# Peptides against a protein of PDB entry 6TME: the designs that were tried, part 24

Target 1, 324 residues: chain A of PDB entry 6TME
Amino acid sequence: NRLKRAYIALQAWKKAFYSDPFNTAANWVGPDVCSYKGVFCAPALDDPSVLVVAGIDLNHADIAGYLPPELGLLTDVALFHVNSNRFCGVIPKSLSKLTLMYEFDVSNNRFVGPFPTVALSWPSLKFLDIRYNDFEGKLPPEIFDKDLDAIFLNNNRFESTIPETIGKSTASVVTFAHNKFSGCIPKTIGQMKNLNEIVFIGNNLSGCLPNEIGSLNNVTVFDASSNGFVGSLPSTLSGLANVEQMDFSYNKFTGFVTDNICKLPKLSNFTFSYNFFNGEAQSCVPGSSQEKQFDDTSNCLQNRPNQKSAKECLPVVSRPVDCS
Target 2, 324 residues: chain A of PDB entry 6TME as posed
Amino acid sequence: NRLKRAYIALQAWKKAFYSDPFNTAANWVGPDVCSYKGVFCAPALDDPSVLVVAGIDLNHADIFGYLPPELGLLTDVALFHVNSNRFCGVIPKSLSKLTLMYEFDVSNNRFVGPFPTVALSWPSLKFLDIRYNDFEGKLPPEIFDKDLDAIFLNNNRFESTIPETIGKSTASVVTFAHNKFSGCIPKTIGQMKNLNEIVFIGNNLSGCLPNEIGSLNNVTVFDASSNGFVGSLPSTLSGLANVEQMDFSYNKFTGFVTDNICKLPKLSNFTFSYNFFNGEAQSCVPGSSQEKQFDDTSNCLQNRPNQKSAKECLPVVSRPVDCS

## One batch from the design tools (peptide; made by RFdiffusion4, then SolubleMPNN)

Design b1_p9_7_s2 (from b1_p9_7, 4 letters changed)
Fold by OpenDDE base, seed 1:
Structure b1_p9_7_s2 (fold): chain B 324 residues (1-324), chain A 9 residues (1-9)
Amino acid sequence: as target 1 above (324 residues)
Amino acid sequence: MSAYELSLS
């Protein structure tokens, strides 16, 4: 019975394919859905004697089409991986019936519409990858209330502010890069207890960096480049004991880049180019260390190459933003 | 692959 429902779903999906250049669904014929390419069966959790469709993997199939509502019949699916296709449209609400969803990867497709709120309905979801799509609108704050390990949102059309609930996230990896997020980074960011990597690249974020960033003891990658951040770098960044990659380039930062930041013990790459910094410690100078790489290009630094002109610097440097 | 690398490519 479960496999019959799966058959209906998968046949509906096949009909929703506009193009299947690798003939991935060529063998999607007949009731034996467990033999379908990209379909994986396993014993049901509630009855080991029953075989169910537990996973879908159509990664890199370059399939053009959409996700029909009949996919909601795949109620036993825990793994849904369909990245690197050309699926369009919206994520169907009927997927709310997939209560076992554990990993959901629809990245690198052509999905549109608002954030797929159906993902919030999955109680066991651990991995959410919706990057490289055309999702738009605001990010629901509830996304960070979920016990996710990874949240990939980059390369979409998301707008509005980063939700304050970000501090509740237990994710180790979160990407916001290449969206249209605006406003300040919430101060609650410092409460992300499991955070290892966070990326804000290429948004419309602004304001001062919150001091609470320095509480991210486990962070190894922090990239806030290509935004509109202002003010000085928080002195509390000296607390980033495990940061390896740090990028603040292409912002409007001012002030002095301190030894306490550049001498972070695990720091390997620190890019603060294309800002309005008017001073840096000797430890921040490119070439000052063999194990660390720095880029101070296009700031307002004296006696350094490739800096902004006085004409460009003076209007900004003379009016530093007070973040206190 | 790091999130940093993923965001760049």
Scores: peptide ipSAE 0.019, ipTM 0.660, DockQ to the pose 0.884
Fold by OpenDDE base, seed 3:
Structure b1_p9_7_s2 (fold): chain B 324 residues (1-324), chain A 9 residues (1-9)
Amino acid sequence: as target 1 above (324 residues)
Amino acid sequence: MSAYELSLS
């Protein structure tokens, strides 16, 4: 019965393929769905004597098509990996029936519409990858209420502010890069106790960096480059005991880059180029360390190469934003 | 060094 439902779902999906360059679904014939390429069966959790479709892996198949609502019949699927295809349309709401969903990867496709809120309905979801699509609109704040290990949102069309609920996230990796997010980074960011990597690259974020960033003791990668951040770097960044890669380039930061930041114990690369910093500690100077790499290009630093002109610097440096 | 890359493999 369960495999019969899976057969209906998979045949509907095959019909939804516009192009299958590698003939991935060529063997998707007959009732033996467990033999289908990219379909993986396992004993059901509720009855080990019953075989069910537990996983889909169609990664890198270059399939053009859409996800039909009949996929909701795959109620035993826990792993759904279909990255690097040409699937279009929206994620079907019928997938809410897949209550065992554990890993959902639809990255590098042509999906459109708002955030797939069906992902919020999956109680056991641990991995969410929707990057490199055309998802748009607001990010639901509820995404950070889920106990996810990783959240990949980069390279989409998401807009509006980053939800304050971000502080509730238990994810080790979160990517916001290359979207249209605006506003400030929420102060609650410091509450992300399990965070290892966070990327904000290439958004419309602005305002001052919250002091609470310094509370991210486990962070190894912090990239806030290519935004509209202003003010000085928070002194609390000295608390980033495990940061290895830090990038603040291509913003509107001002002030002095301190020793306390540049001497962070695990710091390997620190890029603060293309800002309006008017001073840096000796420990921040590129070439000052063999263990650390720095880039101070295109700031307002004196006696350093490749800096902005006085004409460019003066209007900004003379009117620093007070973040206090 | 970083475990995450923005590019797809």
Scores: peptide ipSAE 0.026, ipTM 0.713, DockQ to the pose 0.396
Fold by OpenDDE base, seed 4:
Structure b1_p9_7_s2 (fold): chain B 324 residues (1-324), chain A 9 residues (1-9)
Amino acid sequence: as target 1 above (324 residues)
Amino acid sequence: MSAYELSLS
């Protein structure tokens, strides 16, 4: 009976395909859904003698279509991977019935609408990838209350502020890049105990960087480039003992880039170009180290090449933002 | 040493 429901769902989905250039669903015929290309069966958790559809993998199939509500009949699916297709529309709310959902990857599609709140209903979700779509509106704060390992939100149309609940996240990687997020980075960011990589590239974020960033002991990648951040770099950044890649370029930072930052023990690349820094320690100078790469281009530094003019620097440097 | 790249998988 469970496979019968799966058959209904998969046939409805096939009907919802506008284009299948690789003929991925060509063999989606008949009741033997476990033989369907991209459909994977496994013994049911509640009854090992029963075979159920446990996974979907249609990655890179270039399929055009939409997700019909009948997909909610795939109640045993734990893995749903359909990236790099041309699916459009919204994520059906009927997917709330997929209570075993563990990995949900709909990245690189043409989905629209608000954040798919159905993802919040999945109690066991660990991997959420919705990047490279057209999702819009506010990010629900509840997303960070979930015990996720990875959250990919980049290249969408999300706006408003980043929820303060971010500090509750157990994710090792979170991407906000290339959205329309605004406001400050929440001070609660320092509470992200498992964070390894966080990317804020290309948003409308502003204000001072919170001192609490320095509490991210496990972070290896921190990229806040292409925003509107102001003020000095927090001295607490010296606490980033494991950071390897750090990028603050294309902001409005001022002040002095210190030894304590540039001498971070695992720092490999530090880009702070296209800001208004008016000084840097010798350890921050490009070429000062064999094992570290720095970029100080287009700041307000003296005796360095490719810097901003005095005319550009003076009005900003003379009015530093107090982040205290 | 690792670095995340914003690329399609």
Scores: peptide ipSAE 0.023, ipTM 0.694, DockQ to the pose 0.349
Fold by OpenDDE base, seed 2:
Structure b1_p9_7_s2 (fold): chain B 324 residues (1-324), chain A 9 residues (1-9)
Amino acid sequence: as target 1 above (324 residues)
Amino acid sequence: MSAYELSLS
């Protein structure tokens, strides 16, 4: 039966533990898997008279080990939360059998290998958190075809470009931060209708910001700091009616920071430091508002403190990138 | 006001 299969899976997993500092699996003994710490049972969707393992929550257990293929026997699991452990290896392909997977959180572990494509096989997946691992390679474009509410990819080793399919995403939160993504932000980004927060911090992204960013009227957080972006800030950024936190620091932006950006109605913090901006509107000056915080440090601004030298500015400012 | 944190802690 289903619980017998779950027992086999869970015992295989316990055997795959190298270290269990909190003795989380100490009670993982006997056939009553529903009594196991971190294991949650519920009536099966197809037969309410049958009890099945519906969820795993081992968050913050600091368990060292790996995910054995026998976990594929947990076919009724919809919630899999194992963040803040020390699990290593790859995500087993056998997890494709977990067709009810709804929330998958393996963040803050030691997983390696390419993007776990098994996540793409789950038709009902709504939450994907794989941040703080060592996943590498390219991001499969199909990830954004999924009807996900949140996509957490930050602090991995992902490379290559951000897929053009990003515009298809229905996610409210997407994090790319602290990877090795390169290339331009796709113009299709403006099609992300449900987007509230997007973070690009600390990648190798370059080129001009697409004008289509201005279509993200529901965005509250937009952070593109610590990349290689060039050119001027798009004038269409005036369309970010709900942006509260905006960070363009540590790039190679040039041009003038306009009133239309700095006067955004919900803007609370706007950091554009460590660029090559050669002008800013009065509304962008730090201290000009009690309601907004600005940082214009280390640009090419005149009559402002803590700016780059003329020697550093001239070669960049005199050769602005045309983003048209 | 949303305050998303990248850090888990």
Scores: peptide ipSAE 0.025, ipTM 0.699, DockQ to the pose 0.382

Design b1_p9_7_s3 (from b1_p9_7, 4 letters changed)
Fold by OpenDDE base, seed 1:
Structure b1_p9_7_s3 (fold): chain B 324 residues (1-324), chain A 9 residues (1-9)
Amino acid sequence: as target 1 above (324 residues)
Amino acid sequence: PSALELSRS
């Protein structure tokens, strides 16, 4: 039966624990798996008279260990939350049997290897959090074909380019921060109709920002800081009617920061420091507004404090990148 | 609020 399979899975997992500092699995004894700490049962969807393991929550348990293949026996699990542990190894392919998977959170662990493609096999997945691990390699383009509400990829070792399929994503939140992504932001980004927050911080992204960013009408947070972006800020950024937090700092941007950007109606914080901007509108000057905060530090601005030297600026400013 | 925080609210 289903609970028997769950028992086998959970006991195998307990055996895969190297350390359980809070004794989370201390009560993982006997066939009554529904009483196990961090294990949650519910009536089966196909038969309400049958109780099944529907969720796992081991968040913040600091457990060291790995995920054994027997976890694939937990076929009724829809919620799998094991963040802030010390689980290592790879995500078992056997988890493909968990066809009800709805939320998968393995963030803040020590997982390694390529992107866990098993996540792509879950038809009902809505939430994917794999941040703060050591996943590496390229991001499969199919991830953005999924009808996900949130995609957290930050603080890993992902490399290669961001897939063009990003425009297909219906996610409200997507994080790429602190990886090794390279190349340009795809122009298809403007097609992300539900996007509220997107974070590119601390990658190796380059090229010009696509004009299509201005089509992100619902975005409230846009952070592209700490990359290698070049050229001017797209004039189409004036279309970001709902942006509150915007960060382009620590790039190689040039040109003029315009009123149309700095006067965005909901803009609260705009950081464009540590670039090579050679001009800014008065509305962009730090202190010009009480309701908005700006940082123009370390650019090539005239008559502003804490700017780069002429020696540093001249070679870059004199060779502006044409993004048209 | 930050999308980079470890856990969902």
Scores: peptide ipSAE 0.066, ipTM 0.839, DockQ to the pose 0.318
Fold by OpenDDE base, seed 4:
Structure b1_p9_7_s3 (fold): chain B 324 residues (1-324), chain A 9 residues (1-9)
Amino acid sequence: as target 1 above (324 residues)
Amino acid sequence: PSALELSRS
């Protein structure tokens, strides 16, 4: 019965393929769905004597098509990996019936529309990858109420502000990069207790960096480059005891880059180029350490190469933003 | 060394 439903779903999906360059679905014939390429069966959780479709892996198949509503019949699927295809359209609401969904990877496709809110309906979801698509609109605050290990949102068309609920996230990795997010980074960011990597690259974020970033003691990668951040770097950044990669380049930061930041114990790369910093500690100077790499290019530093002109610096440096 | 690279492939 379950495999019959799976057959209906998979045949509907095959019909929804516009192009299958590698003939991935060529063997998708007949009732034995467990033999289908990219389809994986396992004993049902409720009855080990029953075989069910538990996973889909069509990664890198270059398939063009869409996801038909009949995919909602795959009620036993826990792993859905279809990255690096050419699937288009929206994520079907019928996928709400996949209550065992654990990992959902639709990255590197051509999906459009708002955030796929159906992902919020999955109680056991741990991995969400929707990056490299054309999803648009607001990020629902509820995404961070989910007990996710990873949240990949980069390279989409998301806009508006980052939800304050971000502090509730237990994810180790969160990517916002290459969207259209605006506003400030929420102060609640410091409450992300499991965060290892967070990437804000290439958005329209602005304002001061919240002091609470310094509470992210487990973070190893913090990249806020290519935004509109202003003010000085928070002194609390000295609390980033495990940060290895830190990038604040291509912003509008001002002030002095301190020893307390550049001497962070695990810091390997610190890029603060293309800002308006008017001073740096000796420990921040590129070449000052063999263990650390710094880039201070295109700031307002004296006696350093490749800096902005006085004409460019003066109007910004003379009017520093007070973040206090 | 960032999470931007496609994974699980």
Scores: peptide ipSAE 0.073, ipTM 0.851, DockQ to the pose 0.310
Fold by OpenDDE base, seed 3:
Structure b1_p9_7_s3 (fold): chain B 324 residues (1-324), chain A 9 residues (1-9)
Amino acid sequence: as target 1 above (324 residues)
Amino acid sequence: PSALELSRS
């Protein structure tokens, strides 16, 4: 019975394929859906004697098509991996019936529309990857109320501000990169107790960095490059005991880059190029350490190569933003 | 580097 529903769903999906270059669905014939390429069956959780479709893996199949609403019949699916295809349209609301969804990866496709709010309906979701699509609009604040291990949002068309609820996230990895996010990073960011990697690259974020960033004790990667951040680097960044990769390049930062930042114990790469810093500690100078790499290019530093002209620096450096 | 490339299977 469950496999019959799965058959209906999978056949509807096959009909929704416009192109299947690798003939992935060539064997999608007949009622034995468990033999279908990319379809994985397992004993049902509620009845081990019943075999159900528990997973889909069509990664890198280059399939062009869309997700039909009949996919909602795959009620036993916990793993849905269809990255690196050419699927278009929207994520069907009918997927709300997939209450066992654990990992959802639709990355590197041609999906459009607002954030797929159906993902919020999955109580057991741990992994969400929607990067490299054309999703747009606001990010629902509720996304950070979920107990996700990873949230990949990069390379989309998301806009508006980052929700204040970010501090509630228990995710180890969060990517915002290459969207249209604006406003300030919420001060609640410091409450992300499990955060290891966070990436803000290439947005329209602005304002001062919140001091609370220094509370991110488990962070190994912090990249805020290519935004509109202003002011000085927070002194509290000295608290990033585990940071290995840190990038503040291509912003409008001013002030002095301190020893306390450059001497962070696990710091491997620190890029603060293409800003308006007017001073740096000796420990921040590129080449000063064999263990650490620094880039201070295109700032307002004295006696350093490849800096901005006085004409470019003076208007900004003379009017530093007070972040207090 | 950050986890910006394609995801796990």
Scores: peptide ipSAE 0.072, ipTM 0.855, DockQ to the pose 0.289
Fold by OpenDDE base, seed 5:
Parts: sequence; structure tokens; C-alpha cells
Structure b1_p9_7_s3 (fold): chain B 324 residues (1-324), chain A 9 residues (1-9)
Amino acid sequence: as target 1 above (324 residues)
Amino acid sequence: PSALELSRS
């Protein structure tokens, strides 16, 4: 009976294909759904004698189509990977019936609409990848209440502020890059316990960086480039004992780039170009280290090449933002 | 070097 439901779902999906350039679904014929290309069966968790559809992998199939509501019949699916296709439309709310969902990857498609809140209904979800789509609107705060290992949101059309609930996240990797997020980075960011990589690239974020960033002891990648951040770099950044890649380029930062930041023990690359920094420690100077790479281009530094003109610098440098 | 590459299969 479970496989019968799966058959109905998969046939409905096949019907929803507009283009299948690799003929991925060519063998999607007949009741033996476990033989379907990209369909993976496993013994049911509740009855090992019953075979169920446990996974879908259609990655890189370049399929054009949409996700029909009948996919909700795939109630045993724990892995749903449809990366790099041309699926459009919205994520069906009927997927709420897939209570075993563990990994959901719909990245690099043409999905639209608001954040797929159906993902929030999955109690066991550990991996969420919705990047490289056209999702829009607000990011639900509840996303960070989920016990996710990875949250990939980059390259969408998300707006609004980053929820303060971010501090509740246990994810090791979170990407916000290339959206339309605005406002400040929440101070609660420092409460993220397992964070290794966080990327804010190319948003409309602003304000001062919260001091609490320095509490991210396990972070190896911190990229806040291409935003509207102001003020000086928090002195607490000296606490980033494991940071390897750090990028603050293309912002409106001012002040002095301190020795304590540039001498971070694991720092490999530190880019702070295209800001309004008016000073840097000797340890921050490009070429000062054989082990570290720095970029101080297009700041307001004296006696350094490729800096902004006095005309560009004076209005900003003379009015430093106080983040205290 | 950011985690922006496509996901697992």
C-alpha cells in the first residue's frame, strides 16, 4: 500500500515534468517504483519487512517542471535531493506529511514564493538547502529553532531583518549571502554554539557589528562583505581563535584595524578593503606575513597604495560612528 | 572559500 501511494505520487510528478533532457524518468513506468531512476527504497522503520520509498535523488537532472501536491504521498521519504534542476512554482504544503524528512535539498532551481514554511513542520530535519532560488519575503524566526546542521539560504530574494532567534541555531554552516536582508546582525549571534561558517555577503545589512561576534570561538569563516556596516571593528574579534577566513570588505567601516585582529592565530585571509579605515597595525599590512594574506585596498590609510582620496575620506573619517 | 558550493547528492 505504501508503494502504491508512492507510485501515484511519482506518476503525478512525472506528469508535472515539462522537460526531462536526460530522460531521467524514462523508466518511471509500472508499479515497481523502487526500480525508478533516482528513487531509493529501504525497509520501513516501523516494519522492516515492508519496503518503502525512503529517498529521492534527482540532482543535476536539469528537469523542468513543478512539484505536484501528490508528492505528499511519499510519506516515508527522509532524503529529498533535487538539486540543480529547473523546477518552478512553490514547495507543496502537502509535503508536511513527510514527517521523516531529514535532508531537504531543492537548491539551484526556480522555486518562488515565500519561505517554504512546510520545512518547519518536519521534526527531524537536519539539512536544509534552498539556495539559488527565488524565494522571497521574510525569513521565519522559527527556522533557527530547528536543530539543523546546515542552513543554506543564499542567492534568494529574502528580505527583512535576520531573526534574533539566530542565536538558538545549532547549525555549523549558515549562509545568508546574496539576499536582501536588512538591519543589524542580532546580538544573539554570539550564542550560536556550533557555528563554523557564516556568510552575510551581499545584503543590505547595516549598523555596527555586535561585540558578541567575538564569542564565536569555533567560527572558521566569517564573511560580512558587501553590506552597509558602519563603525569600528569590535575589539572582541580578538576572541575568534579559530577564524581562518575573514572578510569585511565593501562596507563603511571606520577606525583602526588592530593588531589583535590581524594576529589571530588561525587567520589565513583577512580582507578589509573598500572601507574607510584610517589606520592599521603593522601586522595588518599586506605582505607583512608569509602565512597570512591581507587586503587593505581602498581605505583611508596613509602611506599605502590604492587608497581613497582625501576628498572621499574626510567626510566619513571625520564623523566616525560610535557603536558604544 | 565560503560555503556557497552546491550540496551533496
Scores: peptide ipSAE 0.079, ipTM 0.859, DockQ to the pose 0.283

